# Designs tried in a protein design run: peptides against a protein of PDB entry 4CIC. Part 1

All scores and structures are predictions.

Target 1, 148 residues: chain A of PDB entry 4CIC
Amino acid sequence: KVSTKGHYGVQAMFDLAQHFGEGPVSLKSIAERQGLSEPYLEQLIAVLRKAGLVKSVRGAQGGYILAREPRDIKVGDIIRVLEGPIAPVESVSQDDPEHSLKFDFSVTKSVWEKVKKSIEEVLDSITLADMLKDAEEAQMAQGYMYYI
Target 2, 147 residues: chain B of PDB entry 4CIC
Amino acid sequence: KVSTKGHYGVQAMFDLAQHFGEGPVSLKSIAERQGLSEPYLEQLIAVLRKAGLVKSVRGAQGGYILAREPRDIKVGDIIRVLEGPIAPVESVSQDDPEHSLKFDFSVTKSVWEKVKKSIEEVLDSITLADMLKDAEEAQMAQGYMYY
Structure headers, positions and changes below count from the first letter of each chain, unless a header shows other numbers.
Peptide ipSAE is a variant of ipSAE made for these designs: the mean of its two directions, with the distance scale d0 fixed at 1.0 Angstrom where the peptide's residues are scored. Compare it only between designs on the same protein; published cut-offs may not carry over.
A fold fails the geometry check if it doesn't show the stated peptide or something in it is severely misdrawn.

## One batch from the design tools (peptide; made by RFdiffusion4, then SolubleMPNN)

Design b2_p25_2_s2
Fold by OpenDDE base, seed 3:
Structure b2_p25_2_s2 (fold): chain B 148 residues (1-148), chain C 147 residues (1-147), chain A 25 residues (1-25)
Amino acid sequence: as target 1 above (148 residues)
Amino acid sequence: as target 2 above (147 residues)
Amino acid sequence: EEEKKEEEEKEKEEKEEEEKKKEEE
């Protein structure tokens, strides 16, 4: 499962991708468009900036930009920055030694590794550029439905 | 992500698959083999029984059995019974209206639907019989490393 | 920081309730 943090992080990065090449975008404008609180978005952007996916621009027209082209940022890169490695199973807190994954049955581990690999393959196959293209195609399809 | 409940549910169902055809297995014996507490296993088995994946046998040699053959139980069936539908994103608790998924951006939704579909395809491709076969192959491979 | 303290307080309350149940058996 992707956390709420991962989900909103992908939305914020997608908003920055939509404005790529137009200059820096304010956090306020991203928050308004994405339905996020500005403080929550500040936390997300701070992590994404530290990871080198986003750049801060200073000045009167200051804000944030993607640090790379949309084609060079995978959804998997955003998720790994915000959530860490894709874990197929929620880690039981190591502090309950009775509920510790004592029996890492090689077979059950293999099932979860297959799930992990499948999630990684999907998230690493989708770039912000692919998402932009899908959005344009969806807008064109909606536009055609209004002209019929 | 699969929950701890889903993970241990798959382990308990796999234990019952290993003993399929040998008769009923006690909860105590499953708990001991799988490193689970008996009360936790009782909760899992109660859900699995209600879903018709497990049967209770009464008597002096009472216990639990798989309700179906291992080939007829997918890992995805176990997960859906224990966790419900595979959700690619953790549902934000509906109680924070500011953090509600208000903007189900069709594009971001499409990404999560692709992830969901991929997880479902994997979990629905693996049966308890496939897991039994993988265990036998792993035991044979270990046996060959000791010769 | 505050959310992590609230989770640690809930885990303590759950442990105290489990210990009380073990003392009543």
Scores: peptide ipSAE 0.005, ipTM 0.743, DockQ to the pose 0.010
Fold by OpenDDE base, seed 1:
Structure b2_p25_2_s2 (fold): chain B 148 residues (1-148), chain C 147 residues (1-147), chain A 25 residues (1-25)
Amino acid sequence: as target 1 above (148 residues)
Amino acid sequence: as target 2 above (147 residues)
Amino acid sequence: EEEKKEEEEKEKEEKEEEEKKKEEE
């Protein structure tokens, strides 16, 4: 599963991709368009900036831009930056040390590794450029439905 | 992500698959082999039984058995019974109703649907019989490393 | 060994986020 942090991080990065080449975007404008709180978005952008996916631009028209072209940013890169490695199973809280996953049979582990690999392959196959294209195709399809 | 409930449910079902055809297995013996608390396993087995994946056998040698052959039970069937539909994103707790996912852009949703579909395809491709075979192959490989 | 490094890196990031929350209060 992708966390809420990962989900909103992908939304914020997609908003920056939609404005790529138009100049810096303010946090306020991203927050308004994506339905995020500005403080929450500031935390997300701080992590994404530290990871080198986003750049801060200073000045009167300051804000944020993608640090790379949309085609050079995978959804998997955003998720790994915000959540770390894709874990297919929720970590059992260490709170029961006696019933630790001692018998994580190699077989059950292999099932979860197959799930992990499949998630990684999907997320690493989708770029922000692919998402932009899918948005344009969806908007054209809606535009054609208004002409019928 | 698979929950702890899903993970332990797959372990318990795999234990029942290893003993399939040998008769009823006690909850105590499953709990001991799988490193589970007996009360937690009882909750898992109750859900799995209600879903028709497990049968209870009554008597002095009573216990639980798989309701179907290991080849007829997918890992995806176990996960769907224990967790419900595979959700690729954690449900944002509805606690902030104003900042609801109103602008779940069709595009972001499509990414998560692709992830969901991929997880479902993997989990629906693996049966308890496939897991049994993988265990036998791993045990043979370990046996060959000891010679 | 890699899992332990990933856990140590997560624990470090979680501590940096907790310290940053304490500096904003």
Scores: peptide ipSAE 0.005, ipTM 0.745, DockQ to the pose 0.009
Fold by OpenDDE base, seed 4:
Structure b2_p25_2_s2 (fold): chain B 148 residues (1-148), chain C 147 residues (1-147), chain A 25 residues (1-25)
Amino acid sequence: as target 1 above (148 residues)
Amino acid sequence: as target 2 above (147 residues)
Amino acid sequence: EEEKKEEEEKEKEEKEEEEKKKEEE
């Protein structure tokens, strides 16, 4: 599962992709458009900036921009930055001694590795540019439904 | 993500698959082999039984068996029974009003639907019979490394 | 009715985990 942090991180990065080339976007404007709290968004952006996915621009028109082109940022890159490696199974908290059994069963592990690989392949196949294109296609389709 | 419940449920079902055709297996023996607590395993087996994946056998040699052949039980069936529908995103707890935004953004939703579909395809492509075969192949490969 | 029992069991497990954390502090 993708965490709420990963979900909102992808959303915030997509907002920055929609404004790519228009200059720096304020955290306030992203928060308003994406329905995020400014403090929460600030934490997300700090992590994304440290990972080199986002740049801070200083000045009166300061804010944030994508550090790379939308085509050069995969959804998988965003998720790995925010959540770390894709884990197909929730980590059993080591502190539950009854559940702390590292089930090293090779066959069950192989199932989860197949799931992990499949998730990675999907998330690494989708760029912010693909998401922009999908948004444009969806807007065109909605525009045609209003004229019929 | 698959929960701990889903993980251990697959493990318990795989243990029952390894003993398929040998008769009923006791919860104690499954718990010992799979490193599960008996109470936790009892809860898992109760859900799996109610869903018709496992049968209870009564008597002095009582216990549990698979309700279907290992080839007729997908990993996806086990996960859906234990966890419900595959959710690619963790549900934002409704009680956090700051995070309660049903982000209805169609494009972000489409990403998660692609992830969901991919997980479903993988889990529905793996049966308990496939897992048995993989275990046999792994044992043969280990046996050849010792000689 | 079954969903309500699962919620009551989860709320019981969360309370038992919170009590365990308070006993370890």
Scores: peptide ipSAE 0.006, ipTM 0.742, DockQ to the pose 0.013
Fold by OpenDDE base, seed 5:
Structure b2_p25_2_s2 (fold): chain B 148 residues (1-148), chain C 147 residues (1-147), chain A 25 residues (1-25)
Amino acid sequence: as target 1 above (148 residues)
Amino acid sequence: as target 2 above (147 residues)
Amino acid sequence: EEEKKEEEEKEKEEKEEEEKKKEEE
């Protein structure tokens, strides 16, 4: 599963993609549009900035921008930055050494590796540009529903 | 992600698949082979039995068996029984109504629906019979490394 | 003493919610 952090990180990156080319966006404006707390968004943006997905612009009209074009940022890149490697199974806490008979039955592990690969393939197939296009198509479809 | 419950449920079901046709397997023997606690396994087996994936056999040589052939049980069926519907995102707790601006941006939701569908397709493509075959192939490959 | 118990209970609830969140991933 994608964590709440991954989910909100994708939302924040998508908001920055919608404003790409318009200049720097304030954290406050992203927080308001995405229904996020500003402090939580600051933490997300700090991680995304350190990973080189976001740039900070200084000044009175400062804020954040995407560091790359929306087409060059995959959803998978955002998730890997925020969550790390996609783990299809929860880490069975290593802390019970007696139950640490990791019967890593090679077979059960192979099932989860197949799931992992499938998730990675999907998330790496979707860019912020694809999401922008899907949003435009959805807005056009809604516009047509109001005219019918 | 698959929970610990889902993971151990698949392990327990795979153990029952390995012994399919040999008769009922005791929870103790499954627990020992899979590195599970017997009380935890009892809870898993109770859910799996209620869903009709496992049968209980009574008697001195009683225990559990698969209710269906290994080919008729998908990994996805086991996960759905133990975890419910595959959710690709954690449920952002509905309980904060102020943060419950579910900007269900149709677009973000569509990304997660694509992930969900892909996970379901993979888990529904793998049966316990496929897992048995993969285990046999792995054992043969290990046997060939010793020659 | 009560405030410390409420903080320990909140930290425990936050840890259980973080564990439950990690379990749902």
Scores: peptide ipSAE 0.005, ipTM 0.749, DockQ to the pose 0.011; fails the geometry check

Design b2_p25_2_s3
Fold by OpenDDE base, seed 5:
Order: C-alpha cells, then structure tokens, then sequence
Structure b2_p25_2_s3 (fold): chain B 148 residues (1-148), chain C 147 residues (1-147), chain A 25 residues (1-25)
C-alpha cells in the first residue's frame, strides 16, 4: 500500500509537471489546486527537494520547479523518496524482536517478494510525462463528449 | 501493503494446505508450527470459516480443514476475505468524509488503479497448490545441496 | 511524528468547523 504521504507527494509532483517550463510555482498555488494544506505540502516539498526531484527558486517570483524533465521522473522514484523501499507487508512493530516475522517460510516470503516486484515494475513504468499525456487524452475525450 | 492479519492468514491457510487430506488439524498444532498465538489464530480462523475457505470439524479429533482443494484457493481470495478489497493507497480513515482523498485527479487515480490491478493479478495467479509445489521444490533443492 | 500531529490538528479544525456549521443550522 502507498501511504497518504506517497499519494500527496505524487499529486504535488504532478502539479509541478503540469507547470514545467512556465517557471517557479508557489506552494500556495500548488496547495490550492491539489486540495492540500500548505504546511503539509511544505514538508513534502522539503523531502522531495533534499532528494533532488524538486528545486527551490529564490526571489519575489520564487517557488518550486521540477529538478528534472517529467520523462526522467518515475512514480517509483517519488514513492521511494517519500516512503523508502517498497514493502509488500506492513512491518509488525520493530519493538517485539521475538515476534519479528522470523518465520522464514521461504514460500510465504516468495509470495510477498513477487508482489513487491510487481508493484516496483508498475511504478517504475509510469513517468510524470506519461501522467501528463494521460491527462491531455482525458481532457480531449471530455471535450469531444461536450461537442457531440 | 498486506497487513499482519493478511500475512498470518496466508500462513495459517498454507499450513492447512500442507495437511490437506490428512483430516482435521487442531488450532494448537497450527499455532505451534506457524509461531502464532492460539487466540490470534482463533480470530483468523473464525473469519476464514465465515467466508467459506475453512471448515470446522466437530468431535474428539475435531479441528479445521480447507473447505476447498488447495488449487481452488487463491492468495488473493485469502487477502480479500481478511482485509477486504485490495486498496493500493492506504485509506485515510473512512470516518472523515471531507478528507476522502478527492482523488479528483483522474490521472492520479488511474496510477493507483494500475497498481491495484497488478497486485490483484499477482495474488490471483498464486494458489495454495502453487505454494505447496514451491515448498516441495525448495526442500528438494536443499536436499541436493547436502549431497 | 510531525505529519501525525498535523493530521490531528487538521482533524480538530474540521471537527470545530463542523460543530460551527451544526450550530448555524
């Protein structure tokens, strides 16, 4: 499962992709368009900036831009930055080392590894450029439904 | 992500698959083999029984059996019974309808739907019979490394 | 930890706004 943090992180990165080439975007404008709280978005952007996915531009018209082209940012890259490695099973709390899932049932572990691999493959197959294209196609399809 | 409940549920169902055809298995014996607490296993088995994946056998040698053959039980069926529909994103608590992830961005929703579909395809491609076969192959491979 | 605090503060504000909307009806 992707956390709320991962979800909103992808949403914020997609907003920055839609404005790519237009210059710096303010956090306020991203928050308003994406329905995010500005303080929450500040925390997400700080992590994404530290990972080198976003750049901060200083000045009166300052804000944030993508650090790379939309085609060079995978959804998987965003998720790995915000959540760390994709884990198919929720870690039972580290606090009880005796109930660490030590059951090395190699078979059950193999099932979760297959799930992990499948998630990674999907998330690494989708770029922000692919998402932009899908948005354009969806808008065109809606526009055609209003003209027919 | 699969919860601890889903993980242990698959483990318990796999134990029942390993003993399929041998008759009823006690909860105590499953708990011991799978390193589960007996009370936790009772709760899991109750849900699995209600869903028709497990049958209870009454009597002095009573216990539990798979309700279907191992080939007719997918890992996806077990997960859907224990956790509900596969959700690719953690639901922010259902209780705040205003914080319903207005996934109004059709595109972001589409990404998560692709992830969901991929997880479902993987989990629905693996049966308890496939897991039994993988266990046998792993045991044979270990046996060959000792010779 | 900070994200959980922000989510709790947001939930508290939304509960207060909902209470105000119920008092205005």
Amino acid sequence: as target 1 above (148 residues)
Amino acid sequence: as target 2 above (147 residues)
Amino acid sequence: EELKKLEEEKKKKEEEEKKKEEEEK
Scores: peptide ipSAE 0.025, ipTM 0.725, DockQ to the pose 0.014
Fold by OpenDDE base, seed 3:
Structure b2_p25_2_s3 (fold): chain B 148 residues (1-148), chain C 147 residues (1-147), chain A 25 residues (1-25)
Amino acid sequence: as target 1 above (148 residues)
Amino acid sequence: as target 2 above (147 residues)
Amino acid sequence: EELKKLEEEKKKKEEEEKKKEEEEK
């Protein structure tokens, strides 16, 4: 499962992708459009900035921009930055890692590895550019439904 | 992500699959083999029994058995019984479902639906019989490495 | 940890707002 952090991180990055080339976007404007609290968004952006996915621009028109083109940012890259490695199973609480790991039957591990690989393949196949295209196609389809 | 409950549920069901046709297995023996607490396993088995994946056998040799053949139980069936529908995103806490759902961009939803579909396809492609076969192949491969 | 603190702080604020709304009724 993707955490709420991963989910909102993808939304925030998608908002920045929609404004790519228009200049810096304020955290306030992203928060308003994405229904996020500004403090929560500030934490997400700090992590994304440290990972080099987002840049801060200083000045009167200051804010944030994507550090790379939307086509060069995979959804999987965002998730890995925010959540770490894609884990198919929630980590059994740190309290007894040795016992839980000992009974991890090679077969059960192989099931979860297959799930992991499948998730990685999907998330690494989707870029922010693909998401922009899908949004445009959806808007066009809605526009056509209103004209019929 | 699969929860710890889903993970251990698959392990317990796999243990029952390994003993399929040998008669009823005690919860104690499953707990010992799978490194689970007996009380935790009792909760898992209660859910699995209610869903009709496991049967209780009464008597001196009482215990639990698979209710269906290992080939007729998908990993996805076990996960859906224990966790409900496969959700790619952790449910944003119930406290503000309206705000989180309102800004669920159709595009962001489509990403998570693709992830969901991919997980479902994988988990529904694996039966307990496939897991038994993989275990046998792995044991054979290990046996060949020691000779 | 920090997210959990923010959620707990948000929940405390919502509980305090609910208490104020119940006291204003």
Scores: peptide ipSAE 0.021, ipTM 0.729, DockQ to the pose 0.012
Fold by OpenDDE base, seed 1:
Structure b2_p25_2_s3 (fold): chain B 148 residues (1-148), chain C 147 residues (1-147), chain A 25 residues (1-25)
Amino acid sequence: as target 1 above (148 residues)
Amino acid sequence: as target 2 above (147 residues)
Amino acid sequence: EELKKLEEEKKKKEEEEKKKEEEEK
């Protein structure tokens, strides 16, 4: 599962992709468009900036831009930055050290590794450019439905 | 992500698959072999039984058996019974009703639907019989490393 | 939620058992 942090991070990165080439976007404007709190978005953007996916632009019209073109940013890159490696199973709280998952039979582990690999392949197959294209196609389809 | 409930449910069902055809298995024996607490396993088995994946056998040698052959039980069936539909995104706690995910842009939703579909396809491609075969192959490979 | 409650109840029992073992020393 993708966390709320991963979900909103993809949303914020998609907003920056929609404005790519138009100059820097303010956190306030992203927060308003994406329905996020500005403080939460500031935390997300700080992580994304540190990872080199976003750049800060200083000045009177300062804000944030994508650090790379939308085609060069995979959804998987965003998720790995925000959540770390994709874990197919929720971490059983490390708190029971004695009931070490000793019996994580190699077989059960192999099932979760297959799931992990499949999720990674899907997320690494989708770029922000693919998302932009899908948005344009959806808008055109809606536009055609209003003309019928 | 699969929850701990889903993970341990698959483990318990796999244990029942390993003993399929040998008769009913006690919850105690499953708990011991799988490193699970008996009360937790009882809750898992109750859900799996209600869903018709497991049967209870009564008597002095009573216990649980798979309700279907291992080849007829997918990992996806177990996960759907224990967790419900595979959700690719953790449910944002419903606690902030005003910040309705109104702006779940159709595009972001489509990404998560693709992830969901991929997870479902993988989990529906793996049966308990496939897991049994993988275990036998792993045991043979270990046996050959000791010779 | 129920699993978290069971883990909390288990942790509470282990803390009560530890407290009894410390009172018996």
Scores: peptide ipSAE 0.021, ipTM 0.712, DockQ to the pose 0.009
Fold by OpenDDE base, seed 2:
Structure b2_p25_2_s3 (fold): chain B 148 residues (1-148), chain C 147 residues (1-147), chain A 25 residues (1-25)
Amino acid sequence: as target 1 above (148 residues)
Amino acid sequence: as target 2 above (147 residues)
Amino acid sequence: EELKKLEEEKKKKEEEEKKKEEEEK
C-alpha cells in the first residue's frame, strides 16, 4: 500500500508539473489546489527537496519548482523518496529474535517479491509528463461531452 | 501493502496446502510450523472458514483442511477474504467530509487503479498449487547443492 | 480490534523483556 504521504506527495509533484515553466509556486497555492494542509505539505516538500526532486526559489516570487523536467520524474521515484523501497508486506517488527521466523518463508517471500516487482514496473512506467498528458486528454473528453 | 493478517493468512493456507489429502491439520501444528501464535491463527482460520476457503473437521483427528484443491485457490482470493478489495493507497480516514477533495484527482486515481490492477493480476496468477511446486523445486535445488 | 490488542500486548511484552535484558547487562 502507498501511504498517505506517498499519495499526497504524488499530488503535490503533479501540481508542480502542471505549473512547470511558469516559475516558482507557493506552498499556499499548492495546498489550496490539492486540498492539503500547508504544514503537511511543507514536510512533504522538505523531503522531496532533500532528494533533489524539488527546488526552492528565493525572492519576491519565491516558492518551489520541479528540479527536473516532468518526463524525467517517475511516480516510482517519488514513492521511493517518500516511503523508501516498495515493501509489499508491512514489516512485522523484526524485533523479537526468538520468533525468528526460522521457517524458510522462501515461497511466501517469492510471492511478495513478484508483487513488489509488479508495483515497481507500474510506478516506473508512469512519469509526471504521462500524468500531464492524461489530464489534458481527460479535459478534452469532458469538453466534447458538453458539445454533444 | 499486504497486512500482517494477509501475510500470515497466506502462510497458514500454504501449510494446509502442503498437507492437502493427508487429513485434518491441528491449529497447534500449523502454528508451530509457521511461527504463528495459536490465538492469532485461530482468528485467521475463523475468517478463512467463514469465506469457505477452509473447512473444520470434528473428531479425534479433528482440525482444518482446505475446502478446495490447492489449484482452485488463488493468493488473490486469500488476500481479498482477509483484507477486502486491494487498495493501493491507505485509505485516508474518509471521516472528514469537509475535506471533500473537490479537485478532480482523476489522474492520481488512474495511477492507483493501474497499481491495483497490476497487484490483482499478480495475486490472481498464483495458486496454492503453484506455491507447492515452487517449494518442491527449491527443496530439490538445495539437495543438489549439498552433493 | 482484538488483533490490534494482541499485537500491542506482544509488543509491550517484547519491550519489557528488552528492558530486563538491558538492565541485566
Scores: peptide ipSAE 0.024, ipTM 0.722, DockQ to the pose 0.009

